Peptides against a protein of PDB entry 4AID. Designs and how they scored, part 219

Target 1, 242 residues: chain A of PDB entry 4AID
Amino acid sequence: FDIKRKTIEWGGKTLVLETGRIARQADGAVLATMGETVVLATAVFAKSQKPGQDFFPLTVNYQEKTFAAGKIPGGFFKREGRPSEKETLVSRLIDRPIRPLFVKGFKNEVQVVVTVLQHDLENDPDILGMVAASAALCLSGAPFMGPIGAARVGWVDGAYVLNPTLDEMKESKMDLVVAGTADAVMMVESEIQELSEEIVLGGVNFAHQQMQAVIDAIIDLAEHAAKEPFAFEPEDTDAIKA

## One batch from the design tools (peptide; made by RFdiffusion4, then SolubleMPNN)

Design b2_p30_3_s2 (from b2_p30_3, 14 letters changed)
Fold by OpenDDE base, seed 5:
Structure b2_p30_3_s2 (fold): chain B 242 residues (1-242), chain A 30 residues (1-30)
Amino acid sequence: as target 1 above (242 residues)
Amino acid sequence: MKKWYKAKPPQELIEELKKEVKEKIKELSK
């Protein structure tokens, strides 16, 4: 197995991005670990467009497996087959920042699947899932203009906290999720409790700064492990609709 | 607040967010 791994310290936790061990049949596959939370992201894309395809067919599916879900707070025995509200929300959370980064005119089917394999009850898999999905796409050879990074920011005892634990989040006056590229912020989701505008806006800056280490880690992994870029030439007609 | 934004430099997005965050804070303070 040609296993490639990138390890960084991120918010006082070890983030590991690994490829080449599992899901080798995917175009891109990344095992991401933070603490004892583990996610597998896979990216698969069609090598041709379907006849008459008029929209970009991106599907993002975040899943928490039942063996992990039995440990997850509020993880009821999921009836097989229907996404939970959490899974639906996190799937959208991942979809949002990645969708606009595909090359215009690319209408080949793309499927991103993020599977929670382990949950430590401290580190939420959502941010880790965003990072893993970004990395898997960058490795895939798909015409994806990533990577994206992501970060959660809390406000605890008058300070920003990067990727607060589930317990720290109980004391946090802010739940701020930011996703972006090296140069841009693409998504902001926030829940705030009696905070100033300055603190919230400072949290966006803090998140974007802190996600650079993750972006750099994905780039480093991709430089060593990415597949050859898929040769995609947009038809001239699709360039005019941009 | 869940919002989708076009990709923008952090500083530019922050300027756009100012108004929205300010309104949200006012709503939470009522």
Scores: peptide ipSAE 0.233, ipTM 0.747, DockQ to the pose 0.105
Fold by OpenDDE base, seed 3:
Structure b2_p30_3_s2 (fold): chain B 242 residues (1-242), chain A 30 residues (1-30)
Amino acid sequence: as target 1 above (242 residues)
Amino acid sequence: MKKWYKAKPPQELIEELKKEVKEKIKELSK
């Protein structure tokens, strides 16, 4: 196996992005680890457009496998077939920041699957899933103008906390999920308890600063392991800076 | 060929998303 790996320290935890061992049949595949939480992201895209395809057919599926579900807080023994509420929400959370970054006019089918393989009961796999999906797309050669980074920010004891543990989140007055490119924040989702606009804005800026290391790690991995870029000409070439 | 992961999205799209994010932050802070 030609295994490529990038390791960084991120918020006091080890983040590992690995490719080349698992799911080699996908266009892109990344095994991502934060602490002892492990996810597999796969990206597959069609090499042609279906006749009569009028919209961009992107599907993002986040799934928690039943073997991990017994260890996941609120994880039930899932019957095969219907996503849980959490899986549906996280799938949307991953979809939202990546969908706008596909080149205009690209209407080939794209499937992103994020699978939770292990949960350490401290690190939520949603943020890790966002990072892994971004990395898998960058490795795939699809016309995706990524990478995106992602971060969760808490507000605990009057300070920002990067990717708080599940226990720290119980004491947090903020659950702020941010996604963005190197240059810009693209998505914010938050649950906040009576915090000022200044604190929330500071949290978004903190997240965007902290995700730069992740974005750089994905780029470094892609420089060593990305497939050849899919040949595609955008409808409006003047709008794309490369 | 340009690597897609080095391509930047159109500035117009980025400005639209920044506006949406700013509006969301204001909504959440009420």
Scores: peptide ipSAE 0.489, ipTM 0.894, DockQ to the pose 0.865
Fold by OpenDDE base, seed 2:
Structure b2_p30_3_s2 (fold): chain B 242 residues (1-242), chain A 30 residues (1-30)
Amino acid sequence: as target 1 above (242 residues)
Amino acid sequence: MKKWYKAKPPQELIEELKKEVKEKIKELSK
């Protein structure tokens, strides 16, 4: 099996992006690992638009499997039928930065599924899920102008901390999640306790700088493993302003 | 064919998103 793997050191942890082992029927599939947290991201897209489709039908589904949930703090037996609040929030967290990066006029159905396979109780699957989803889309051939990177930033003992552990987060005065491209910040979500605007803005800049290594890792993986780009002509939006 | 992942977001979108992010950070700091 042609397995391609990229490994980097990121925030003092090993990040692994792997493709070709699992979910080969998807357009893109990435197994991502940070510490002992493991996620599978899959991207699938329709090769044609449905008749009468007027909006971009992107669905993002983040899910925590029951076998991973037995180790997740507060992981009560999820009844199989409804996403938890966490799953709903993380699905939106992944959706928000990727949705604007699809080529304008692309209205084929796209499904991104992120499945938590293992949790180490230190590394939150949300950041890893964002990275994995970005990588899976870049491998898929979909008209996606990624990659995105993502990072969580804490503020502990007067310093920025990249992707703090769940224990370090208890001491953090900031929970800042940033997603972006090489050139732009696409999303910021923040919970802040009594910090200056300067520290928060510095945290966004720190996140954006630190995610470049992840963006580069996704590009390197895609250069070796991406499918051929789907042939799509963007709608000329200059015609709608006339 | 140019690989999609090497494409950049439209500059207008980048500027709009940067503005929205900056406004959101200011709202959270009040």
Scores: peptide ipSAE 0.061, ipTM 0.428, DockQ to the pose 0.836
Fold by OpenDDE base, seed 4:
Structure b2_p30_3_s2 (fold): chain B 242 residues (1-242), chain A 30 residues (1-30)
Amino acid sequence: as target 1 above (242 residues)
Amino acid sequence: MKKWYKAKPPQELIEELKKEVKEKIKELSK
């Protein structure tokens, strides 16, 4: 097995990004771990456009499978067949920041699947899933102008907390999820309890700063393990005039 | 050939997203 791994310390936790152990049939596959929460992200893309395809067919599916349900909060009642509300929301959280980063004119089918394999009941797999999906896309060779990083920011006892645990989040006045590139914030989702605009803006900036280590880790992994870039030439009409 | 993950989004998109984020935060803070 040609296994590549990147490990960083991130918010006082160990983040591990691994490729080459599982899902080798995917264009990109990343096993991501934080604490004992483990997710598998896979990216697959079609090598040709379907005839008559007029839009970019990106599908993002975040899944908490029944085999992991006994380790996932509320998982005991998951019926097979329909995405839960959480699965739907997290799928959108992953989709939103990555969709704009595909090269304009690329209309090949892209499927990103994030599967929760283990949950430690402390580290939410959503942020980890965003990071893993970004890494899987960067490894795939798809015309994706990533990576994105992601972070959750809490506000506990008058301070920002990076990726608060589920227990710390009970005391948090903010649930702020940020995703972005090295240069830009791409997505903000927030639930806020009576905080000033200044604190919230500071939280976005804090998240963007803290995710740089993750972005760098994905780049480092991709430099060692990424497939050859898919040869895509946008039509001249879709070429963003530099 | 430059790897795609070394490409950057267009500056215009970055500025639009930064603006949208600022506007959204202002709305949430009222």
Scores: peptide ipSAE 0.182, ipTM 0.563, DockQ to the pose 0.835

Design b2_p30_3_s4 (from b2_p30_3, 12 letters changed)
Fold by OpenDDE base, seed 2:
Structure b2_p30_3_s4 (fold): chain B 242 residues (1-242), chain A 30 residues (1-30)
Amino acid sequence: as target 1 above (242 residues)
Amino acid sequence: MKKWYLARPPEELIEKLAKEVKEKVKKLAE
């Protein structure tokens, strides 16, 4: 197996991005680890457009495996066959920042699947899933103008905390999820308890700064392991700067 | 062929998304 791995220190935790060991049949596949939380992201895209396809058919599915579900808070009530509320929300959280980054006019079917393989009860798989999905798309050769980074920001004892643990989040006055490219913030989701606009804006900036290391790590992994770029000509070539 | 993971989105798209983020942050702090 040709295994490629990138390891970085991120918010006082080790982030590992690995490819080449698992899901080799996908266009891109990344095993991402933070602490003892482990996710697998796979990206698959059709090499042709379906006849009469008029919209971009992107599907993003976040799922938590049943074996891990025994440790996942709230996992006790997964009826087989329907996504949980969490799985639905996280699927949308991953979809939102990646959807706009596909080249205009690309209407081939794209499927992103993020599977939680292990949960340490400290590191939430959602942020890790966003990172892994971004990496898998970058490795796939799909016309995806990523990578995106992602970060969660807490506000604990008057300070920003990068990717707070589930226990630290109980004391946090902010749950701020940010996604973006190297150059721009693309998505913000937040639950805030009585914080100033200044603190929230500072949190967005902090997140964007902290995700740069992840973006760089994905690029480094892609330089070593990405498939050949899919040959696609955008409808508006003047809009894409190399 | 361009490496897609090194391609930059159109500026118009980035500006639109940045505006949406700014408006959202403002609403969250109100």
Scores: peptide ipSAE 0.480, ipTM 0.882, DockQ to the pose 0.887
Fold by OpenDDE base, seed 1:
Structure b2_p30_3_s4 (fold): chain B 242 residues (1-242), chain A 30 residues (1-30)
Amino acid sequence: as target 1 above (242 residues)
Amino acid sequence: MKKWYLARPPEELIEKLAKEVKEKVKKLAE
């Protein structure tokens, strides 16, 4: 087994990104751990375009398996066969920042699957799922101009909190999810209780700063474990700076 | 071959997304 692992301290927690143990049949596969929350992200892409394909066929599926869900508060509402509201929302949360980062003109089928394997009831698997999906795509060799990082920001007692626990979030006036590249913020989603634009913008900047360590960790993992890049020539070569 | 994970998105795309983010943040604070 050629197992590669990157470990960083992130927001006072240990983030582990691992590849090579699970899902070797995927183009990219990453096991990501934060606390005792564990997610598996897999990325698979077609090596050719389907005849008549006119749009980029990206599918992102976030799933919490029943064995993980049995520990998750409210997991009892998972009807077998339909994604929960949370699973649908998190799938979109992962899709949004990654979709624009595929090279223009690439229309091969791409499937990203994020599976929650374990939940510690403190660390939400959504942010971890975003990070894992980003890492899996970077390892896959797909023409994905990532990585993205992601962070959740809370506002507790007049301060920003990186990736607040579920208990800390009860006291938070902000649930701000940010995704971005090293250079730019790509996505913001937020639920806010009576906060100024200045505080929200400060939260976005805080998130973007804090996700740099994750982006660097994904790059470091990719340098050691990424597959050969898929040979693809973009239609607009002037748009891609190496 | 280029390592895709080191490739940078087009500046036009980044500017567009940055504008969308800024507009969204403004709406969230209102």
Scores: peptide ipSAE 0.482, ipTM 0.884, DockQ to the pose 0.908
Fold by OpenDDE base, seed 4:
Structure b2_p30_3_s4 (fold): chain B 242 residues (1-242), chain A 30 residues (1-30)
Amino acid sequence: as target 1 above (242 residues)
Amino acid sequence: MKKWYLARPPEELIEKLAKEVKEKVKKLAE
């Protein structure tokens, strides 16, 4: 197996992005690890558009499977079938920043599946899932103008904390999730307790700065392991001003 | 053909998203 791996230090933790071992049948597949939290992201895209397809059919599914449920906080034995509230929220969290980055006019089916394989009870798999999904899409050859990075920012004892642990988050006055490209912030979600606009903006900027290492790591992995880019010509050539 | 993961989104999209983020941050701090 041609296994490619990128490892970086990120927020005092080791982030590992791996491809080539698992889910080789997908267009892109990335095993991402932070601490002992492990997620598998797969990206699959149709090579043709369905007749009469009028919208971009992107589906993002984040799943915390039952085998991991015994280690997931609040994870009671999930009945197979309906996504939990958390799974639905995280699926949307991943969908929002990636959807705008597909080339305009691309209407082939795209399926992104993020599966939590292991949870360490410290590192939330949502951020890791966003990173893994971004990487899987970049490896797939789909007309996705990624990568995105993602980060969670806490505010603990008057300081920003990158990807706070679940325990650190109990003391945090901010749960700020940021996603973006190298050049731009694309998405912000936050729960904030009585913080100034200045602190929140500082948190967004902090997140965007800290995610650059992740974006670079995805690009480096893609340079070594990405499939050939899918040949797609946008309807409006002005949209791809290189 | 340029690799898609090296492509940059259109400036118009970046500007739109940046505006949406700024508006959201403002609402969160109010």
Scores: peptide ipSAE 0.480, ipTM 0.883, DockQ to the pose 0.911
Fold by OpenDDE base, seed 3:
Structure b2_p30_3_s4 (fold): chain B 242 residues (1-242), chain A 30 residues (1-30)
Amino acid sequence: as target 1 above (242 residues)
Amino acid sequence: MKKWYLARPPEELIEKLAKEVKEKVKKLAE
């Protein structure tokens, strides 16, 4: 197997991005690990547009497998078929920052699937899932103007904490999820308990700074393992600066 | 051929999203 791997230290944890071992039938596939939490992201896109397709048909599915769900706090052994509330929310969390980064006029079907394979009870698979989905899309050759990075920021004992553990989050006055490109913040989701605008803005900036290492890691992986870029001409050529 | 993962989004899109983020942050801090 031609396995490509990138490893970085990120927030005091080891982040590993791996491709080439699993899901080779996908256009892009990334196994991402942080601590002992493991996710598989796959990206598949159609090579042609369906007749009469008038919207961009992107589907993002985040899934927690039953064997992982038994370890996930509040995870019940779900019968196969309906996503939980958590799976639905995380699917949207991944969808939001990636959807606007597809080249204008691209209306081929795109499917992103993120599967939680293992959960360590410390590292939430949502952030890892965002990173893995971004990496899988960059490897696929799809006209995706990524990568995005993602980070969670907590506020614990008067300091910012990058990707707080589930236990640290209980003491956190902030749950701030940020996604962005190298140049810009694209999405913010947060639950905040009576914090100043200054602290929240500082948290966004902290997240954006800390995700640069992840963005660089995805680019490095893509330079070694990405498929040939899909030949696509945007409707508005002036909009895309390479 | 252009590597898509090195392509930059349109500036207008980035500005729009940055404004939306700023407005959201203000609402969360109120």
Scores: peptide ipSAE 0.478, ipTM 0.882, DockQ to the pose 0.877

Design b2_p30_4_s1 (from b2_p30_4, 12 letters changed)
Fold by OpenDDE base, seed 1:
Structure b2_p30_4_s1 (fold): chain B 242 residues (1-242), chain A 30 residues (1-30)
Amino acid sequence: as target 1 above (242 residues)
Amino acid sequence: SVEEALQKKVEEGQRIVEERREELLELSKL
């Protein structure tokens, strides 16, 4: 099996992006690891548009399997069949920055599934899931203008912290999740405790700077492992204004 | 507000990406 792997040091942790071992039936599939937290992202897209499809049908599903639940603090029995509040929120965090990056006029179904396989109780799988989803899309051959990077920024002891641990987050005055392309911030989600606008905007800039290494790692992985681009030509919408 | 400043930063990024999407669409018609 042609396993391709990219490894980088990121925020004092090893980030590993791997493809070719799991989910080969997907258009793109990436195992992402940070510490001992492991996620699988898969991207699948339809090769044709459905008749009468008028919008872009992207679905993103983040899920934490019960096998990881024995290592998730507060592992209440997730009732089979409905996403938890966290799974719903993280699915939206992944959806928001990637949705605008598909080529204009592409209306084929796209499904992104992020599955938490392991949790180390230190590294939150949400950021890792965002990175893995971006990488899986870049490998898929879908008409996606990514990659995106993502980062969480904390504010601990008067300094920015990249991807704070769950324990560091208890002392953090900021939970700032940022996603973007190399040159554009596409999404911000923030919970802030009595911080200045300057500190928060500085946190966005810090996140965007720190995610460049991840963007570059996804590009390098895609150069080696991406499928051939799906042949898609946008329909000329200008003909309907006559 | 902090929220308005963050929203403005995201709107700027979204605009940059939409401009690129439009440029790519125009280039595909040539």
Scores: peptide ipSAE 0.588, ipTM 0.923, DockQ to the pose 0.436
Fold by OpenDDE base, seed 2:
Structure b2_p30_4_s1 (fold): chain B 242 residues (1-242), chain A 30 residues (1-30)
Amino acid sequence: as target 1 above (242 residues)
Amino acid sequence: SVEEALQKKVEEGQRIVEERREELLELSKL
């Protein structure tokens, strides 16, 4: 097996991005670990557009599988066959920042699947899932203008905390999830308790600065393990309005 | 508001990305 791995220290935790061991049938596949939380992201894209396809058919599915549920808080309430509210929300958190980054005119089906394999009860799989999905797309050869990074920022004891633990989040006055490219903030989701605009905007800037190490790690992994770019020529969409 | 300031930050980022997508499309036509 040709296994490529990138490891960085990120917010006092070890982030590992690995490819080549599992899900080799996907266009891109990344096993990501932060602490003892483990996710598998896969990216698959169609090599042709469907006749009459008029929109970009991207689907993102975040899933916390039943085999991981023994370590996932609230895992007992998962009905087979329907995404939980959390799974639906996290699927949207992954979709929102990646959807705008596909080359204009690309209308081939793209499926991103993020599966939680292990949860350590400290590191939320959502941030790790966003990072893993970004990495899987960058490895896939799809016409994706990534990577994105992602970070959660807390406000604990009058300071910013990168990717707070579930226990630190109980004391946090802020739950700020940020995703972006190296130079653009693409998504913010926030729950805030009576904080100033200055602190919150400072939190976005802190997140964007801290995610650069993740973006660089994905680039380094892609340089060593990415597939050849898919040969895609965008159709001139201006010709259809005449 | 804080929400309006956050929305402006995201809109700025989305604009930067869309400008790049348009530039790449123009380059592909040459």
Scores: peptide ipSAE 0.587, ipTM 0.923, DockQ to the pose 0.430
Fold by OpenDDE base, seed 3:
Structure b2_p30_4_s1 (fold): chain B 242 residues (1-242), chain A 30 residues (1-30)
Amino acid sequence: as target 1 above (242 residues)
Amino acid sequence: SVEEALQKKVEEGQRIVEERREELLELSKL
């Protein structure tokens, strides 16, 4: 097995991005670990467009497997079928920042699947899932203009906290999820108590600064482990207007 | 409002990425 791994210290925790051990049949596959939380992201894309495809068919599916749920609060054996509210929300959090980063005119089917394999009850797998999905896409050879980074920011005892634990989040006056490229904030999702605009905007800037180390880690992993870029030529849309 | 300031920051980022997507599309036609 050609296993490639990148390890960084991030918010006082070790982030590990690994490829080559699992899901080798996918176009891209990344095992991401923070603390004892572990996620697998896979990216698969069709090598041709379907006849009559008029939109970009991206699907993102975040899943919390029941074996990880032995520690997940409320992790009853959810029968195969409907995503939970959390799984639906996190799937959207991953989709929102990545969708606009595909090359214009690419309409091949893309499937991103993020699976929670383990949960430590401290590190939420959502941020880790966003990072892993970004990394898997960068490894896949799909025409993706990533990476994105992601971070959660809390406000605890008058300070910003990067990726607060689930217990620290109970005392936090802010739940701020930010995703972006190296130079652009692409998504913000926020639940804010009575905080000033200065503190909240400072939180976005803090998140964007802190995610640079993750972006750099994904780039370093991709330089060593990415597949050859898929040969894609956008349809000449100008030829139909003549 | 805080929401308007956040939305403006996201819109700025989305614009930067869309400009880059258009530039890459133009380069692919050459």
Scores: peptide ipSAE 0.590, ipTM 0.924, DockQ to the pose 0.424
Fold by OpenDDE base, seed 4:
Structure b2_p30_4_s1 (fold): chain B 242 residues (1-242), chain A 30 residues (1-30)
Amino acid sequence: as target 1 above (242 residues)
Amino acid sequence: SVEEALQKKVEEGQRIVEERREELLELSKL
């Protein structure tokens, strides 16, 4: 087993990114851990485009499986076979920042699956899932211009808090989820209670600064464990619209 | 509004990435 692991301290917690043990049949696979929350991200891409494929066929599926459901808040009511509202929302949170980062003209099918394996009731698996999905794509050899980082920012007692616990979030006046590349903010989602524009924009900047360590950790993991880049040449389809 | 300011920040980031995607496409044609 060629297991590669990157470990960093992030927001006072240990983030672990691991590859090479699980889901070896995927193009990329990353086991990510923060506290006792554990997610598996897998990236799979088709090695050819389907005939007549007009759009980029990216599918992102975040799932909190039934075996973890007894430990996940609200998990007791999960019916097998349909994504919960949370799973749908988090799938979108992962999709939004990664979709624009594929090479222009790439229309091979890409599937990203994030599975929550364990939840500690402190660390939400959504941010961890975003990070793991980014890492899995960077390892896959797909023509992906990542990594992305992600962070949640709270506002507690007049200060920014990186990745607040579920308990700290009850006291937070802000739930700000940010994702981006090293140099670009790609996505923001926010729930805000009576905060100034200055505080909220400061929160975006804080998130983007704090995610750099995660981006660097994914790059370091990819340097040691990435597959060879998929040989992709964009078809010169722009010549047909003249 | 806060929402407009956030949207502007994301649009700036999206533009940076799209410019880079276009540059890479141009370089691949050389």
Scores: peptide ipSAE 0.585, ipTM 0.923, DockQ to the pose 0.422

